# Designs tried in a protein design run: peptides against a protein of PDB entry 6CSU. Part 10

Target 1, 51 residues: chain A of PDB entry 6CSU
Amino acid sequence: GALEELRGQYIKAVKKIKCDMLRYIQESKERAAEMVKAEVLRERQETARKM

## One batch from the design tools (peptide; made by RFdiffusion4, then SolubleMPNN)

Design b1_p10_4_s3 (from b1_p10_4, 4 letters changed)
Fold by OpenDDE base, seed 5:
Structure b1_p10_4_s3 (fold): chain B 51 residues (1-51), chain C 51 residues (1-51), chain A 10 residues (1-10)
Amino acid sequence: as target 1 above (51 residues)
Amino acid sequence: as target 1 above (51 residues)
Amino acid sequence: EELEILNLPI
């Protein structure tokens, strides 16, 4: 019936949101990792300059 | 150092995102529950009308 | 119900 259909639609929507969130988190982690790499590189370059 | 500071900022930001996502999910669940309640009410009213 | 991937309750 309509109630069961609505429930199914809700569950499907929540699963989609969950997947979207996981993707967002993964992309955010990748960006953060790149920022860390950049900072490490800058620090190493500065250290090398001082030697 | 700057690297450790950046790492700390990243962790803090991810924790905030996680909290925001959990709040969004909770609000979405509340809206979905209200939609289900409305549908159940409509179905019960329709059933009552037919009796 | 709960979604298994992130243990999100439904």
Scores: peptide ipSAE 0.136, ipTM 0.630, DockQ to the pose 0.060; fails the geometry check
Fold by OpenDDE base, seed 4:
Structure b1_p10_4_s3 (fold): chain B 51 residues (1-51), chain C 51 residues (1-51), chain A 10 residues (1-10)
Amino acid sequence: as target 1 above (51 residues)
Amino acid sequence: as target 1 above (51 residues)
Amino acid sequence: EELEILNLPI
C-alpha cells in the first residue's frame, strides 16, 4: 500500500544520497592525493636543482 | 614547509566536506523518518475510522 | 607514498 511505497521511496532516496556522497568523497580524495603527489614531485625537483 | 601546509589544507577541506555530507545524510534520514511516522499515523487513523 | 587522507573512514 501507500505506506510500503513511501517506505520504499525513503530507502531508495537515502541509499542514493549515500552513494552520491561516497562517490564524491572518493573523487575528492583522489584529486587531493594527485595534487599532493604533484607538489611532492615539484619539491623533489627543486631540491635536486639545489644539490 | 609549504608542502606540509598544503597537505594540511587539503586534508582539512576533505574532512569538512565529509562532515557536511554526513550531516546532510543524517538530517535527510531524520526528515524521512518523521514523514514515515506521520504517514503511519494517518493510516492508523484512517483504518480506525473504517472500523 | 600513502597519504593519511586516503585512509579516512567513511
Scores: peptide ipSAE 0.135, ipTM 0.633, DockQ to the pose 0.023
Fold by OpenDDE base, seed 1:
Structure b1_p10_4_s3 (fold): chain B 51 residues (1-51), chain C 51 residues (1-51), chain A 10 residues (1-10)
Amino acid sequence: as target 1 above (51 residues)
Amino acid sequence: as target 1 above (51 residues)
Amino acid sequence: EELEILNLPI
């Protein structure tokens, strides 16, 4: 019935949101890690320039 | 240094995203629950009408 | 009204 369908849709939506959240966090962490790598490279280049 | 600051900002940003998404999921669950309650009420009213 | 679905793990 309509109640069961609504329940099913709710569960499906919550699961999707959870998956989207986890993916977003993972991708955000990856982007941040790349930014850190770029900063490390910049600092190493600056150090090399000063040597 | 800049690396440590960036690392700190990264960690802080990820924590914020996690918190925001958890809150979003919680609020979404609450809204879905209210929709389910409304559906239950509708079905009860329909049942009462048919009695 | 208590709904079991509210207790789904995040």
Scores: peptide ipSAE 0.135, ipTM 0.622, DockQ to the pose 0.039
Fold by OpenDDE base, seed 3:
Structure b1_p10_4_s3 (fold): chain B 51 residues (1-51), chain C 51 residues (1-51), chain A 10 residues (1-10)
Amino acid sequence: as target 1 above (51 residues)
Amino acid sequence: as target 1 above (51 residues)
Amino acid sequence: EELEILNLPI
């Protein structure tokens, strides 16, 4: 019926939003972590060169 | 130093994104739930009127 | 009533 269809539509929409947002958060974390790791590597290389 | 500052910026940014997205998800869930509840109420009222 | 949508894990 109409109620069941409405409920289904909103549950589907919320689930999609949740998945999209969690994916965005995860990807953002990964990019930031990779940037930090790259900087650590550069600093270690510079330190090693100065020794 | 530069590395500590970068790390701090990363952590701060990720925390903000997490909080913002979780809030968005929560608000979206609440809005959808409220809409479904409202429809349930309307249907119950209609059913009661027909009895 | 309790709705499934309220119980979706985050």
Scores: peptide ipSAE 0.139, ipTM 0.622, DockQ to the pose 0.020

Design b1_p10_4_s4 (from b1_p10_4, 5 letters changed)
Fold by OpenDDE base, seed 4:
Structure b1_p10_4_s4 (fold): chain B 51 residues (1-51), chain C 51 residues (1-51), chain A 10 residues (1-10)
Amino acid sequence: as target 1 above (51 residues)
Amino acid sequence: as target 1 above (51 residues)
Amino acid sequence: DELEILNKPI
């Protein structure tokens, strides 16, 4: 009935939110990791130049 | 050094995102739950009127 | 920077 449908809509919405959030977190982690990698590379290059 | 600081910023940023997302999910769940409760109440009242 | 953007409220 109407209650079951509403419950279904609720669960669906929550699942969507969860998935979107997990994806956002993952993408953010990946971007941050790439920035760290770039910084490591730069730092190593700077160190190498000073040796 | 700069790498450690960047790593720290990365971790902090990701933690913030996680917390914000969890809060958003929780708030969304609460709102949805209240809607369900209201629907249940209405349905029960309708049923009672028909008895 | 990108990390600053990440730290903005969602």
Scores: peptide ipSAE 0.243, ipTM 0.643, DockQ to the pose 0.020
Fold by OpenDDE base, seed 1:
Structure b1_p10_4_s4 (fold): chain B 51 residues (1-51), chain C 51 residues (1-51), chain A 10 residues (1-10)
Amino acid sequence: as target 1 above (51 residues)
Amino acid sequence: as target 1 above (51 residues)
Amino acid sequence: DELEILNKPI
């Protein structure tokens, strides 16, 4: 019935939002990790230049 | 240093996003609950009319 | 690790 369909649609929508959020968090962590790696590389290059 | 500040800013931003997401989920669940309540009320009204 | 907050379930 209409109630069961509404419930099903809501659950499906919430599951999609959760998956999108988890993916966003993962991609954000990956971007942050790459920024940190780039900065560490620059610091190592500066250290090497000063040695 | 700049790396520590960047890390701190990133963590703060991600924490804010997570809080916003959790709030959105909670508000979405509340809206869905109200939609379900309204549908249950309509079904009860139809049942009462048919009795 | 402050980044562990990202691994908590939503």
Scores: peptide ipSAE 0.242, ipTM 0.627, DockQ to the pose 0.044
Fold by OpenDDE base, seed 3:
Structure b1_p10_4_s4 (fold): chain B 51 residues (1-51), chain C 51 residues (1-51), chain A 10 residues (1-10)
Amino acid sequence: as target 1 above (51 residues)
Amino acid sequence: as target 1 above (51 residues)
Amino acid sequence: DELEILNKPI
C-alpha cells in the first residue's frame, strides 16, 4: 500500500546516503594514507642521499 | 619533526571528516526512522478508528 | 524488518 511504498522510499534514500558517505570517508582515508606514505618515502630517500 | 607534524595534521583532518560524516548519517537515519514510525502510528490510529 | 537497518550502528 501507500504507506509501505513511502517507507520503502525513505529506507532507500537513507541507504543511498549511508553508502555515499561511507565511500567518501574511505576514499578520503586512502588519499591521506597514500600522501603520508609518499612523504615518508621521500624523507627516507633524502636521508639516504645525505649518508 | 616536520613530517610527524604533517602526519598528525592529516590524521586529525581525516578523523574530523569521519566524525562529521558519521554524525550526518546518524542524524539522517534518526529523522527517517522517526518519520516512518510516525506514519505507522497514524495508520494504526486510522485503522483503530475504522474498527 | 527493514526499519531495523535505520537503528543499527554504522
Scores: peptide ipSAE 0.222, ipTM 0.623, DockQ to the pose 0.020
Fold by OpenDDE base, seed 2:
Structure b1_p10_4_s4 (fold): chain B 51 residues (1-51), chain C 51 residues (1-51), chain A 10 residues (1-10)
Amino acid sequence: as target 1 above (51 residues)
Amino acid sequence: as target 1 above (51 residues)
Amino acid sequence: DELEILNKPI
């Protein structure tokens, strides 16, 4: 019935939001890893200039 | 009624997911900052050993 | 229970 249909729609929407959040977390981890790689290279150069 | 109760349950679930995500992001930022501090120090030592 | 998964942490 209408109540079961509405319940299904809300559950589907919340599951989508949860999946989107998990994807955001994964992409955030990948971006953080790339930022660390760049920072490591910059730190090597900075240390070399100061020595 | 049943519709208002279902809507309330949906809103409560979404708010919980959002709060969990915000907490995860905050904790992830703190862990990332500490890892960067440690990596910067290790990179300085590695560069110094190679020069 | 489909709502149970909504109460779990991310």
Scores: peptide ipSAE 0.230, ipTM 0.588, DockQ to the pose 0.118

Design b1_p10_6_s1 (from b1_p10_6, 6 letters changed)
Fold by OpenDDE base, seed 4:
Structure b1_p10_6_s1 (fold): chain B 51 residues (1-51), chain C 51 residues (1-51), chain A 10 residues (1-10)
Amino acid sequence: as target 1 above (51 residues)
Amino acid sequence: as target 1 above (51 residues)
Amino acid sequence: ELPDFTEKYR
Protein backbone atom coordinates (compact mmCIF):
# COMPACT_ATOMS: atom_id res chain seq x y z
CA GLY B 1 0.00 0.00 0.00
CA ALA B 2 0.83 3.67 -0.01
CA LEU B 3 2.32 3.54 3.49
CA GLU B 4 4.66 0.71 2.54
CA GLU B 5 5.66 2.54 -0.63
CA LEU B 6 6.40 5.70 1.36
CA ARG B 7 8.46 3.67 3.81
CA GLY B 8 10.37 2.10 0.94
CA GLN B 9 11.03 5.46 -0.67
CA TYR B 10 12.27 6.89 2.61
CA ILE B 11 14.60 3.97 3.28
CA LYS B 12 15.98 4.18 -0.24
CA ALA B 13 16.60 7.92 0.09
CA VAL B 14 18.29 7.57 3.48
CA LYS B 15 20.53 4.79 2.18
CA LYS B 16 21.57 6.94 -0.77
CA ILE B 17 22.33 9.90 1.49
CA LYS B 18 24.36 7.67 3.80
CA CYS B 19 26.38 6.30 0.89
CA ASP B 20 26.95 9.77 -0.52
CA MET B 21 28.10 11.04 2.87
CA LEU B 22 30.45 8.13 3.44
CA ARG B 23 31.93 8.53 -0.03
CA TYR B 24 32.39 12.25 0.53
CA ILE B 25 34.08 11.62 3.87
CA GLN B 26 36.37 8.98 2.39
CA GLU B 27 37.38 11.17 -0.52
CA SER B 28 37.93 14.12 1.81
CA LYS B 29 40.12 11.98 4.07
CA GLU B 30 42.20 10.85 1.12
CA ARG B 31 42.66 14.41 -0.11
CA ALA B 32 43.56 15.53 3.39
CA ALA B 33 46.11 12.73 3.72
CA GLU B 34 47.76 13.73 0.47
CA MET B 35 47.86 17.38 1.51
CA VAL B 36 49.44 16.46 4.84
CA LYS B 37 51.95 14.25 3.06
CA ALA B 38 52.88 17.08 0.72
CA GLU B 39 53.22 19.50 3.64
CA VAL B 40 55.47 17.10 5.54
CA LEU B 41 57.68 16.73 2.48
CA ARG B 42 57.92 20.50 2.07
CA GLU B 43 58.78 20.92 5.74
CA ARG B 44 61.50 18.29 5.49
CA GLN B 45 62.93 19.89 2.37
CA GLU B 46 62.91 23.30 4.03
CA THR B 47 64.62 21.90 7.10
CA ALA B 48 67.22 20.18 4.93
CA ARG B 49 67.86 23.45 3.10
CA LYS B 50 68.56 25.19 6.40
CA MET B 51 71.09 22.53 7.44
CA GLY C 1 54.20 25.31 12.58
CA ALA C 2 52.58 25.01 9.19
CA LEU C 3 51.79 21.32 9.70
CA GLU C 4 50.02 21.98 12.99
CA GLU C 5 48.09 24.84 11.45
CA LEU C 6 47.00 22.64 8.56
CA ARG C 7 45.93 19.94 11.01
CA GLY C 8 43.95 22.48 12.99
CA GLN C 9 42.24 23.80 9.87
CA TYR C 10 41.25 20.31 8.76
CA ILE C 11 39.94 19.32 12.18
CA LYS C 12 37.86 22.48 12.26
CA ALA C 13 36.51 21.84 8.76
CA VAL C 14 35.55 18.21 9.39
CA LYS C 15 33.91 19.11 12.69
CA LYS C 16 31.77 21.62 10.83
CA ILE C 17 30.90 19.04 8.17
CA LYS C 18 29.98 16.51 10.85
CA CYS C 19 27.70 19.00 12.57
CA ASP C 20 26.09 19.99 9.28
CA MET C 21 25.50 16.35 8.37
CA LEU C 22 24.04 15.47 11.76
CA ARG C 23 21.74 18.48 11.64
CA TYR C 24 20.62 17.53 8.14
CA ILE C 25 19.95 13.95 9.23
CA GLN C 26 17.98 15.09 12.26
CA GLU C 27 15.88 17.50 10.22
CA SER C 28 15.31 14.83 7.58
CA LYS C 29 14.17 12.36 10.24
CA GLU C 30 11.74 14.88 11.65
CA ARG C 31 10.32 15.65 8.22
CA ALA C 32 10.04 11.95 7.43
CA ALA C 33 8.23 11.30 10.71
CA GLU C 34 5.71 14.01 9.92
CA MET C 35 5.21 12.65 6.40
CA VAL C 36 4.61 9.15 7.77
CA LYS C 37 2.19 10.54 10.35
CA ALA C 38 0.27 12.36 7.63
CA GLU C 39 0.18 9.26 5.45
CA VAL C 40 -1.13 7.11 8.30
CA LEU C 41 -3.88 9.64 8.94
CA ARG C 42 -4.84 9.68 5.27
CA GLU C 43 -4.92 5.88 5.16
CA ARG C 44 -7.14 5.75 8.23
CA GLN C 45 -9.48 8.34 6.77
CA GLU C 46 -9.66 6.46 3.48
CA THR C 47 -10.37 3.20 5.30
CA ALA C 48 -13.07 4.88 7.36
CA ARG C 49 -14.64 6.26 4.18
CA LYS C 50 -14.85 2.76 2.73
CA MET C 51 -16.62 1.41 5.82
CA GLU A 1 25.08 8.58 14.22
CA LEU A 2 27.78 9.26 11.66
CA PRO A 3 31.22 7.76 12.29
CA ASP A 4 33.68 9.90 14.20
CA PHE A 5 35.83 10.65 11.18
CA THR A 6 37.80 13.30 13.08
CA GLU A 7 39.82 10.60 14.85
CA LYS A 8 42.08 10.32 11.81
CA TYR A 9 43.25 13.90 12.34
CA ARG A 10 44.31 13.50 16.00
Scores: peptide ipSAE 0.125, ipTM 0.621, DockQ to the pose 0.036
Fold by OpenDDE base, seed 2:
Structure b1_p10_6_s1 (fold): chain B 51 residues (1-51), chain C 51 residues (1-51), chain A 10 residues (1-10)
Amino acid sequence: as target 1 above (51 residues)
Amino acid sequence: as target 1 above (51 residues)
Amino acid sequence: ELPDFTEKYR
């Protein structure tokens, strides 16, 4: 009935949010790691240029 | 009625989850930025020690 | 930014 359908929609929505969040976290971790690597590299290059 | 009340509760719960997720994303961005800054600083310090 | 997961409940 309507109650069961509503419950189902809620559960589906929550699961979707959870999955999207987990994906975002994973992708963000990867991007953050690459940003750190890139910044360290740029810092080394800048240091070399200043010497 | 009971159905409307339950619908309201489900909507409220989903909105709460969404808001928590957005907050987490914002805080994660801030932490990521600080991690990059900290890594750059450590790299500069390490470079100085090696010279 | 997250999509609006609550749109269908409005």
Scores: peptide ipSAE 0.132, ipTM 0.612, DockQ to the pose 0.121
Fold by OpenDDE base, seed 3:
Structure b1_p10_6_s1 (fold): chain B 51 residues (1-51), chain C 51 residues (1-51), chain A 10 residues (1-10)
Amino acid sequence: as target 1 above (51 residues)
Amino acid sequence: as target 1 above (51 residues)
Amino acid sequence: ELPDFTEKYR
């Protein structure tokens, strides 16, 4: 009935939030790693130039 | 009635989860920025030492 | 940013 459907919609919503967050965390880790690599390389060049 | 109250409670709970996750994203961005700054500084020192 | 999946509950 309507009560069971409502409970089902709540459970589905919280599961979707969890899934979306796990995906976001993974994608954010990948972007962060790439950004750090690029910044480290740039900084090596900048430091070397100033020496 | 009881059905409307339960619906309201489920909506409130889902909104709370969304808010908590957005806060987590913001805090994660701040931590990531701080990690990049620390890594850049460390890399400057390491590059200078190797020159 | 998270997609808005709560709009249908308003």
Scores: peptide ipSAE 0.131, ipTM 0.614, DockQ to the pose 0.119
Fold by OpenDDE base, seed 5:
Structure b1_p10_6_s1 (fold): chain B 51 residues (1-51), chain C 51 residues (1-51), chain A 10 residues (1-10)
Amino acid sequence: as target 1 above (51 residues)
Amino acid sequence: as target 1 above (51 residues)
Amino acid sequence: ELPDFTEKYR
């Protein structure tokens, strides 16, 4: 019936949102890690310059 | 040292992002539930009208 | 569209 269909659509939508958010979190972590790597490289270069 | 501080800042930022995302998911669920409730109300009104 | 949460931490 209509109520069951509506419930199904709700659950599907919520699951989709959850998956999208988890992917967003993962991509955000990857971007953050890349920024850290870049900073570490700069720090190493600065250290080498001062040696 | 600077590397440990950077690592700490990274971890803190990622944890913050994770918490923000989880909150967003929860709020999205709540909005979806509210839409379902509104639809159920409309359906009940329509049913009553046809009785 | 989802907010760019990472922008807050840059």
Scores: peptide ipSAE 0.121, ipTM 0.615, DockQ to the pose 0.017

Design b1_p10_6_s2 (from b1_p10_6, 7 letters changed)
Fold by OpenDDE base, seed 2:
Structure b1_p10_6_s2 (fold): chain B 51 residues (1-51), chain C 51 residues (1-51), chain A 10 residues (1-10)
Amino acid sequence: as target 1 above (51 residues)
Amino acid sequence: as target 1 above (51 residues)
Amino acid sequence: PLPDFTKKYR
């Protein structure tokens, strides 16, 4: 009935939000990892220059 | 050193974002549940009126 | 009640 359909719509909306949030978290982790890798590269280049 | 500190800062930022996102998901669930409860109440009131 | 979506991802 209409009540069950509405309930289903709200649950579906929450699931979509959950998936979007988890994707955002994963992308944030990946961006952070890339920034750290870039910093490591710069540190190695600076060390090599000083040798 | 500076590299380890930077790494720590990025990891800390990701953890904060994760916590914020999980809180948002939880709040969205709670709001959805309240909306469903309100609809159930209205349905019950309408049924009672028709009895 | 709505399912707990956060437990698995904490």
Scores: peptide ipSAE 0.212, ipTM 0.627, DockQ to the pose 0.037
Fold by OpenDDE base, seed 4:
Structure b1_p10_6_s2 (fold): chain B 51 residues (1-51), chain C 51 residues (1-51), chain A 10 residues (1-10)
Amino acid sequence: as target 1 above (51 residues)
Amino acid sequence: as target 1 above (51 residues)
Amino acid sequence: PLPDFTKKYR
């Protein structure tokens, strides 16, 4: 009935939100990793310049 | 060194984002559940009125 | 809607 359908819609919506957020978390981790990699490169360049 | 500290900061930031998002997911689920409960109540009231 | 975390954490 209408109640079950509504329940289904809510559950579906929550699942979508969950997926979107997990994706965002993953992307945020990747961005953080990229920034760290960039910093590593800069640090190596600075070290090389001083040698 | 500065690199390790920066890395630590990024990891910490990502962890915080993760926690915030997981909390949001949980709260969204709770809100959805509350709306469903409210609908159940309304449906029961409607049924009772018709009996 | 999803909260905008990008402005808060960037």
Scores: peptide ipSAE 0.196, ipTM 0.631, DockQ to the pose 0.016
Fold by OpenDDE base, seed 1:
Structure b1_p10_6_s2 (fold): chain B 51 residues (1-51), chain C 51 residues (1-51), chain A 10 residues (1-10)
Amino acid sequence: as target 1 above (51 residues)
Amino acid sequence: as target 1 above (51 residues)
Amino acid sequence: PLPDFTKKYR
């Protein structure tokens, strides 16, 4: 019935949002790590040019 | 009725999750920026000790 | 290493 269908939609939506959030967290961590590594590399290159 | 109450709970839950996600995104960006700045600072300190 | 922020959302 309508109640059961709405309940199903609610549960499905919450689960999807949770999965999307967890994926976003993981991808954001990976991007952050790459940005740090890239910045450190650029800093070292900059220092090397100064010396 | 039960249908209206369930609909209300669904909408409330989705809105809360959205707010939590947006807050997390903003906080994650700020933390990432601070990590980059801290890493660059440490790299410069390290180079300064070497010279 | 980056902190594990996923634990809060499990």
Scores: peptide ipSAE 0.158, ipTM 0.434, DockQ to the pose 0.033
Fold by OpenDDE base, seed 3:
Structure b1_p10_6_s2 (fold): chain B 51 residues (1-51), chain C 51 residues (1-51), chain A 10 residues (1-10)
Amino acid sequence: as target 1 above (51 residues)
Amino acid sequence: as target 1 above (51 residues)
Amino acid sequence: PLPDFTKKYR
């Protein structure tokens, strides 16, 4: 019936949203890690030049 | 320094994402509940007319 | 600014 069909559509939509959110979180973590690595590298080079 | 500042920005961004995700989940639950209520109401009215 | 992903699914 219509209620079962609506339930199926809801479950499908929630599963897709979950996957999209997990991917977004993972990509955001990777970008943040890269920014931190770049900053640490710059700081090390700056410190080395001051020595 | 720059690393501490980046750390602060990262923490702030993660906290905002958490809040946005929680709000989205809550709003999605509310919309789903309303759709279910509307469907149940229609089914009750249809059943009553068939009696 | 951080993208608002909630609006994409409305």
Scores: peptide ipSAE 0.189, ipTM 0.612, DockQ to the pose 0.017; fails the geometry check

Design b1_p10_6_s3 (from b1_p10_6, 6 letters changed)
Fold by OpenDDE base, seed 4:
Structure b1_p10_6_s3 (fold): chain B 51 residues (1-51), chain C 51 residues (1-51), chain A 10 residues (1-10)
Amino acid sequence: as target 1 above (51 residues)
Amino acid sequence: as target 1 above (51 residues)
Amino acid sequence: ELPDFTKPYE
């Protein structure tokens, strides 16, 4: 019936939101990690320049 | 040193992102639940009208 | 609405 269908739609929507947000978190971590790697490289290059 | 500070900033940023996203998920679930409750009430009222 | 991560903690 209509109520069961609505419940199904609710559960599906919540699952989608959860998955999308977890993916967003993971991608954000990856971007942050890349920024850190780039900064480490710059620091090493600057140190090497002064040696 | 600078590298330790950068690492600290990275970890802090990731933790903030995680917390904000988890809160968003929870709030989305709550809003969805309220919409379902409202629909259930409307259905019951409509059924009662026809009885 | 998605959170703005540039904002301070609440």
Scores: peptide ipSAE 0.178, ipTM 0.620, DockQ to the pose 0.019
Fold by OpenDDE base, seed 3:
Structure b1_p10_6_s3 (fold): chain B 51 residues (1-51), chain C 51 residues (1-51), chain A 10 residues (1-10)
Amino acid sequence: as target 1 above (51 residues)
Amino acid sequence: as target 1 above (51 residues)
Amino acid sequence: ELPDFTKPYE
């Protein structure tokens, strides 16, 4: 009936949102990690120039 | 230094995103639960009218 | 800010 259909739609929507959120978090972590790597490299280069 | 500051900003951003996402999921669940309750009530009323 | 996760094809 309508209740079962609504339940199915809800479950499908929640699963999609979960996947989208996990992907967003993962991509955010990857971008942050890349920024940290770039900063570490810059700091090492600056230190080397002062030596 | 700049690295420690960047790290702090990253941690803060990740914590905020986590909280926002958890809140979004919770609100979505609450809305879905309310829709289910409303449908169950409607179904019960329809059944009662047929009895 | 969180993206709009409700859009099916975005």
Scores: peptide ipSAE 0.249, ipTM 0.634, DockQ to the pose 0.022
Fold by OpenDDE base, seed 5:
Structure b1_p10_6_s3 (fold): chain B 51 residues (1-51), chain C 51 residues (1-51), chain A 10 residues (1-10)
Amino acid sequence: as target 1 above (51 residues)
Amino acid sequence: as target 1 above (51 residues)
Amino acid sequence: ELPDFTKPYE
């Protein structure tokens, strides 16, 4: 009935939002990891330059 | 050092995003539950009206 | 802050 259909629609919407947010978190983690890698590279280059 | 500080900032940011996501999902579930309850009430009232 | 995922054309 209409009640069960509405319940199904909202469950589907919540699941979609959950997936979208998990993807956003994953992309944010990847950006943060790239910033860390860039810092590691800068420190290695600075060490080498001072030798 | 700068590397460890950046790593710490990354971990803190990811934890905050995770908490914000979980809060958003919880609030979305509560709104969906209220919509379902409203539909149940409408169906009960409609049934009573037809008696 | 989390982005708004409810917009249809993002």
Scores: peptide ipSAE 0.238, ipTM 0.637, DockQ to the pose 0.016
Fold by OpenDDE base, seed 2:
Structure b1_p10_6_s3 (fold): chain B 51 residues (1-51), chain C 51 residues (1-51), chain A 10 residues (1-10)
Amino acid sequence: as target 1 above (51 residues)
Amino acid sequence: as target 1 above (51 residues)
Amino acid sequence: ELPDFTKPYE
């Protein structure tokens, strides 16, 4: 019935939002990890230059 | 140092995003609960009308 | 980029 359909639509929407959220966080973590790696590389290069 | 600052900024950003998303999901749940409540009320009224 | 959660679902 209409109530079950509404419940189903709600659950589906919440699941989608959760998945989108987790994907966004994961992608954000990956980008941040790349930035950290780049910074580490730059610092190592700078240290090497000063030696 | 710069590396620690970058890491700190990343962690802070991820925490903020997580909090924003959790708030959004919670608010979405609350709105959906209100919609379900309204539907239940409507169905009860319809049933009462048919009695 | 943040997802737009206000967009219609399929």
Scores: peptide ipSAE 0.239, ipTM 0.638, DockQ to the pose 0.017

Design b1_p10_6_s4 (from b1_p10_6, 5 letters changed)
Fold by OpenDDE base, seed 4:
Structure b1_p10_6_s4 (fold): chain B 51 residues (1-51), chain C 51 residues (1-51), chain A 10 residues (1-10)
Amino acid sequence: as target 1 above (51 residues)
Amino acid sequence: as target 1 above (51 residues)
Amino acid sequence: ELPDYTEKYR
């Protein structure tokens, strides 16, 4: 019935949300790693310039 | 009725998920910022040591 | 890990 259908739809939606969030976290980690590498490089240059 | 109640619970749960996700993202950003600051400091020391 | 928000609906 309508109640069971709504429940099923919600469960499906929540599972999708979970998957999307986990993907976001993974992609965020990758972006953060690249940003750190870039910042480290920049800071090496800045420190070297001041020495 | 039961259908309206379930719908209400669905909406409430989705809002909770969204709130939790946003909080996680914010906390993650703060942790990342602190990690970057620490890495920058470490790299300054490392670069200076090599100069 | 995210919590299971569907548990109460099963």
Scores: peptide ipSAE 0.314, ipTM 0.701, DockQ to the pose 0.151
Fold by OpenDDE base, seed 3:
Structure b1_p10_6_s4 (fold): chain B 51 residues (1-51), chain C 51 residues (1-51), chain A 10 residues (1-10)
Amino acid sequence: as target 1 above (51 residues)
Amino acid sequence: as target 1 above (51 residues)
Amino acid sequence: ELPDYTEKYR
């Protein structure tokens, strides 16, 4: 019935939110790692140039 | 009625979850920025030491 | 930006 369908829709929405959040966290970690690697390399070169 | 009230409660709950996610994303961006700044500083010092 | 999870309830 309508009540059971509404409950099911809520549960599905909450599960999707959880999945989207976990995916965002993983993608954010990957982007952060690449950003740090690039910045570290740039700073090593810049510091060496200034020595 | 009960169905309309439950529907309203579910909408409110899902909106709150979305707000919580956006807050987490913002806090995560701030933490990432601080991590990059700290790593850049450490690498400048380490590179200078090795020159 | 996050999806609209309430669309189906409206």
Scores: peptide ipSAE 0.320, ipTM 0.701, DockQ to the pose 0.149
Fold by OpenDDE base, seed 2:
Order: C-alpha cells, then sequence, then structure tokens
Structure b1_p10_6_s4 (fold): chain B 51 residues (1-51), chain C 51 residues (1-51), chain A 10 residues (1-10)
C-alpha cells in the first residue's frame, strides 16, 4: 500500500545518501593523498631554489 | 492525516541527513587544507635537514 | 553539490 511504498522510498533514499557519502569520502581521501604528494614535491623544489 | 505527517517526517529526516553530509564535506575540506599546509611546513624542515 | 533525495516524495 501507500504507506509501505512511502517507507520503502525513505529507506531507499537514506541508503543512497549513505552510498554517496561513502563514495565521496573515498574519492576525497584519494584526492587529498595526491594533493599532499604534489605539494610535498613542489615544496622540495621551492625550498631548494630559495637556498 | 497520518500519511501526510509521516511523509513530512521522512522528507524532514532526509533533508537533515543531506545537511549533515554537507557539513561533513565542508569540515573535511577545511581539515584537508590544514593538513596540506602542515605537510608543506614539515617538508620544508625535512628538506632543509637533508641538505 | 548533492542530489535532491526528496524528489521521489513530490
Amino acid sequence: as target 1 above (51 residues)
Amino acid sequence: as target 1 above (51 residues)
Amino acid sequence: ELPDYTEKYR
């Protein structure tokens, strides 16, 4: 019935939010790791040039 | 009625979850920026010590 | 930006 369908839609929406959040966190961690690596490399170059 | 009230409660709950997720994303971005800044500073020190 | 998770309720 309508109540069961509404409940199902809510559960589905919450599960999708959870999945999207987990994906975002994983992608964000990967981007952050690459950003740190790139900054460390650039900083080595800049530090060497300043010396 | 009961169905309309439940529908409203589900919409409210989903919107809250979305807001919590957005807040988490914003805080995560801020922490990531500070982490990169700290790593750059540490790398300057390490690079100087290795030279 | 996040999708609209309430669209199906409308």
Scores: peptide ipSAE 0.318, ipTM 0.704, DockQ to the pose 0.145
Fold by OpenDDE base, seed 1:
Structure b1_p10_6_s4 (fold): chain B 51 residues (1-51), chain C 51 residues (1-51), chain A 10 residues (1-10)
Amino acid sequence: as target 1 above (51 residues)
Amino acid sequence: as target 1 above (51 residues)
Amino acid sequence: ELPDYTEKYR
């Protein structure tokens, strides 16, 4: 019935939120890692330039 | 120096991630709420149709 | 890991 459908839809929505959040967190971490990597490489190049 | 710059960039990145996550969480909740609302309305219409 | 927000609805 309508109540069961509502419950099911809500549960499904919440589960999707969880999955999306986890994915976002992972992707955000990956982006952050890439930014750090790029910065490290840049700084190494800058250091080498000053030698 | 390079170490301070890296530290600064990391802190900045982490703060941005936090803000983005909070926004994403809020938007996800809003989307979920809209989906539930739409489902409720649909079910009400379906119920009314069957009467 | 995020908690199970659906547990109370089961």
Scores: peptide ipSAE 0.265, ipTM 0.651, DockQ to the pose 0.043

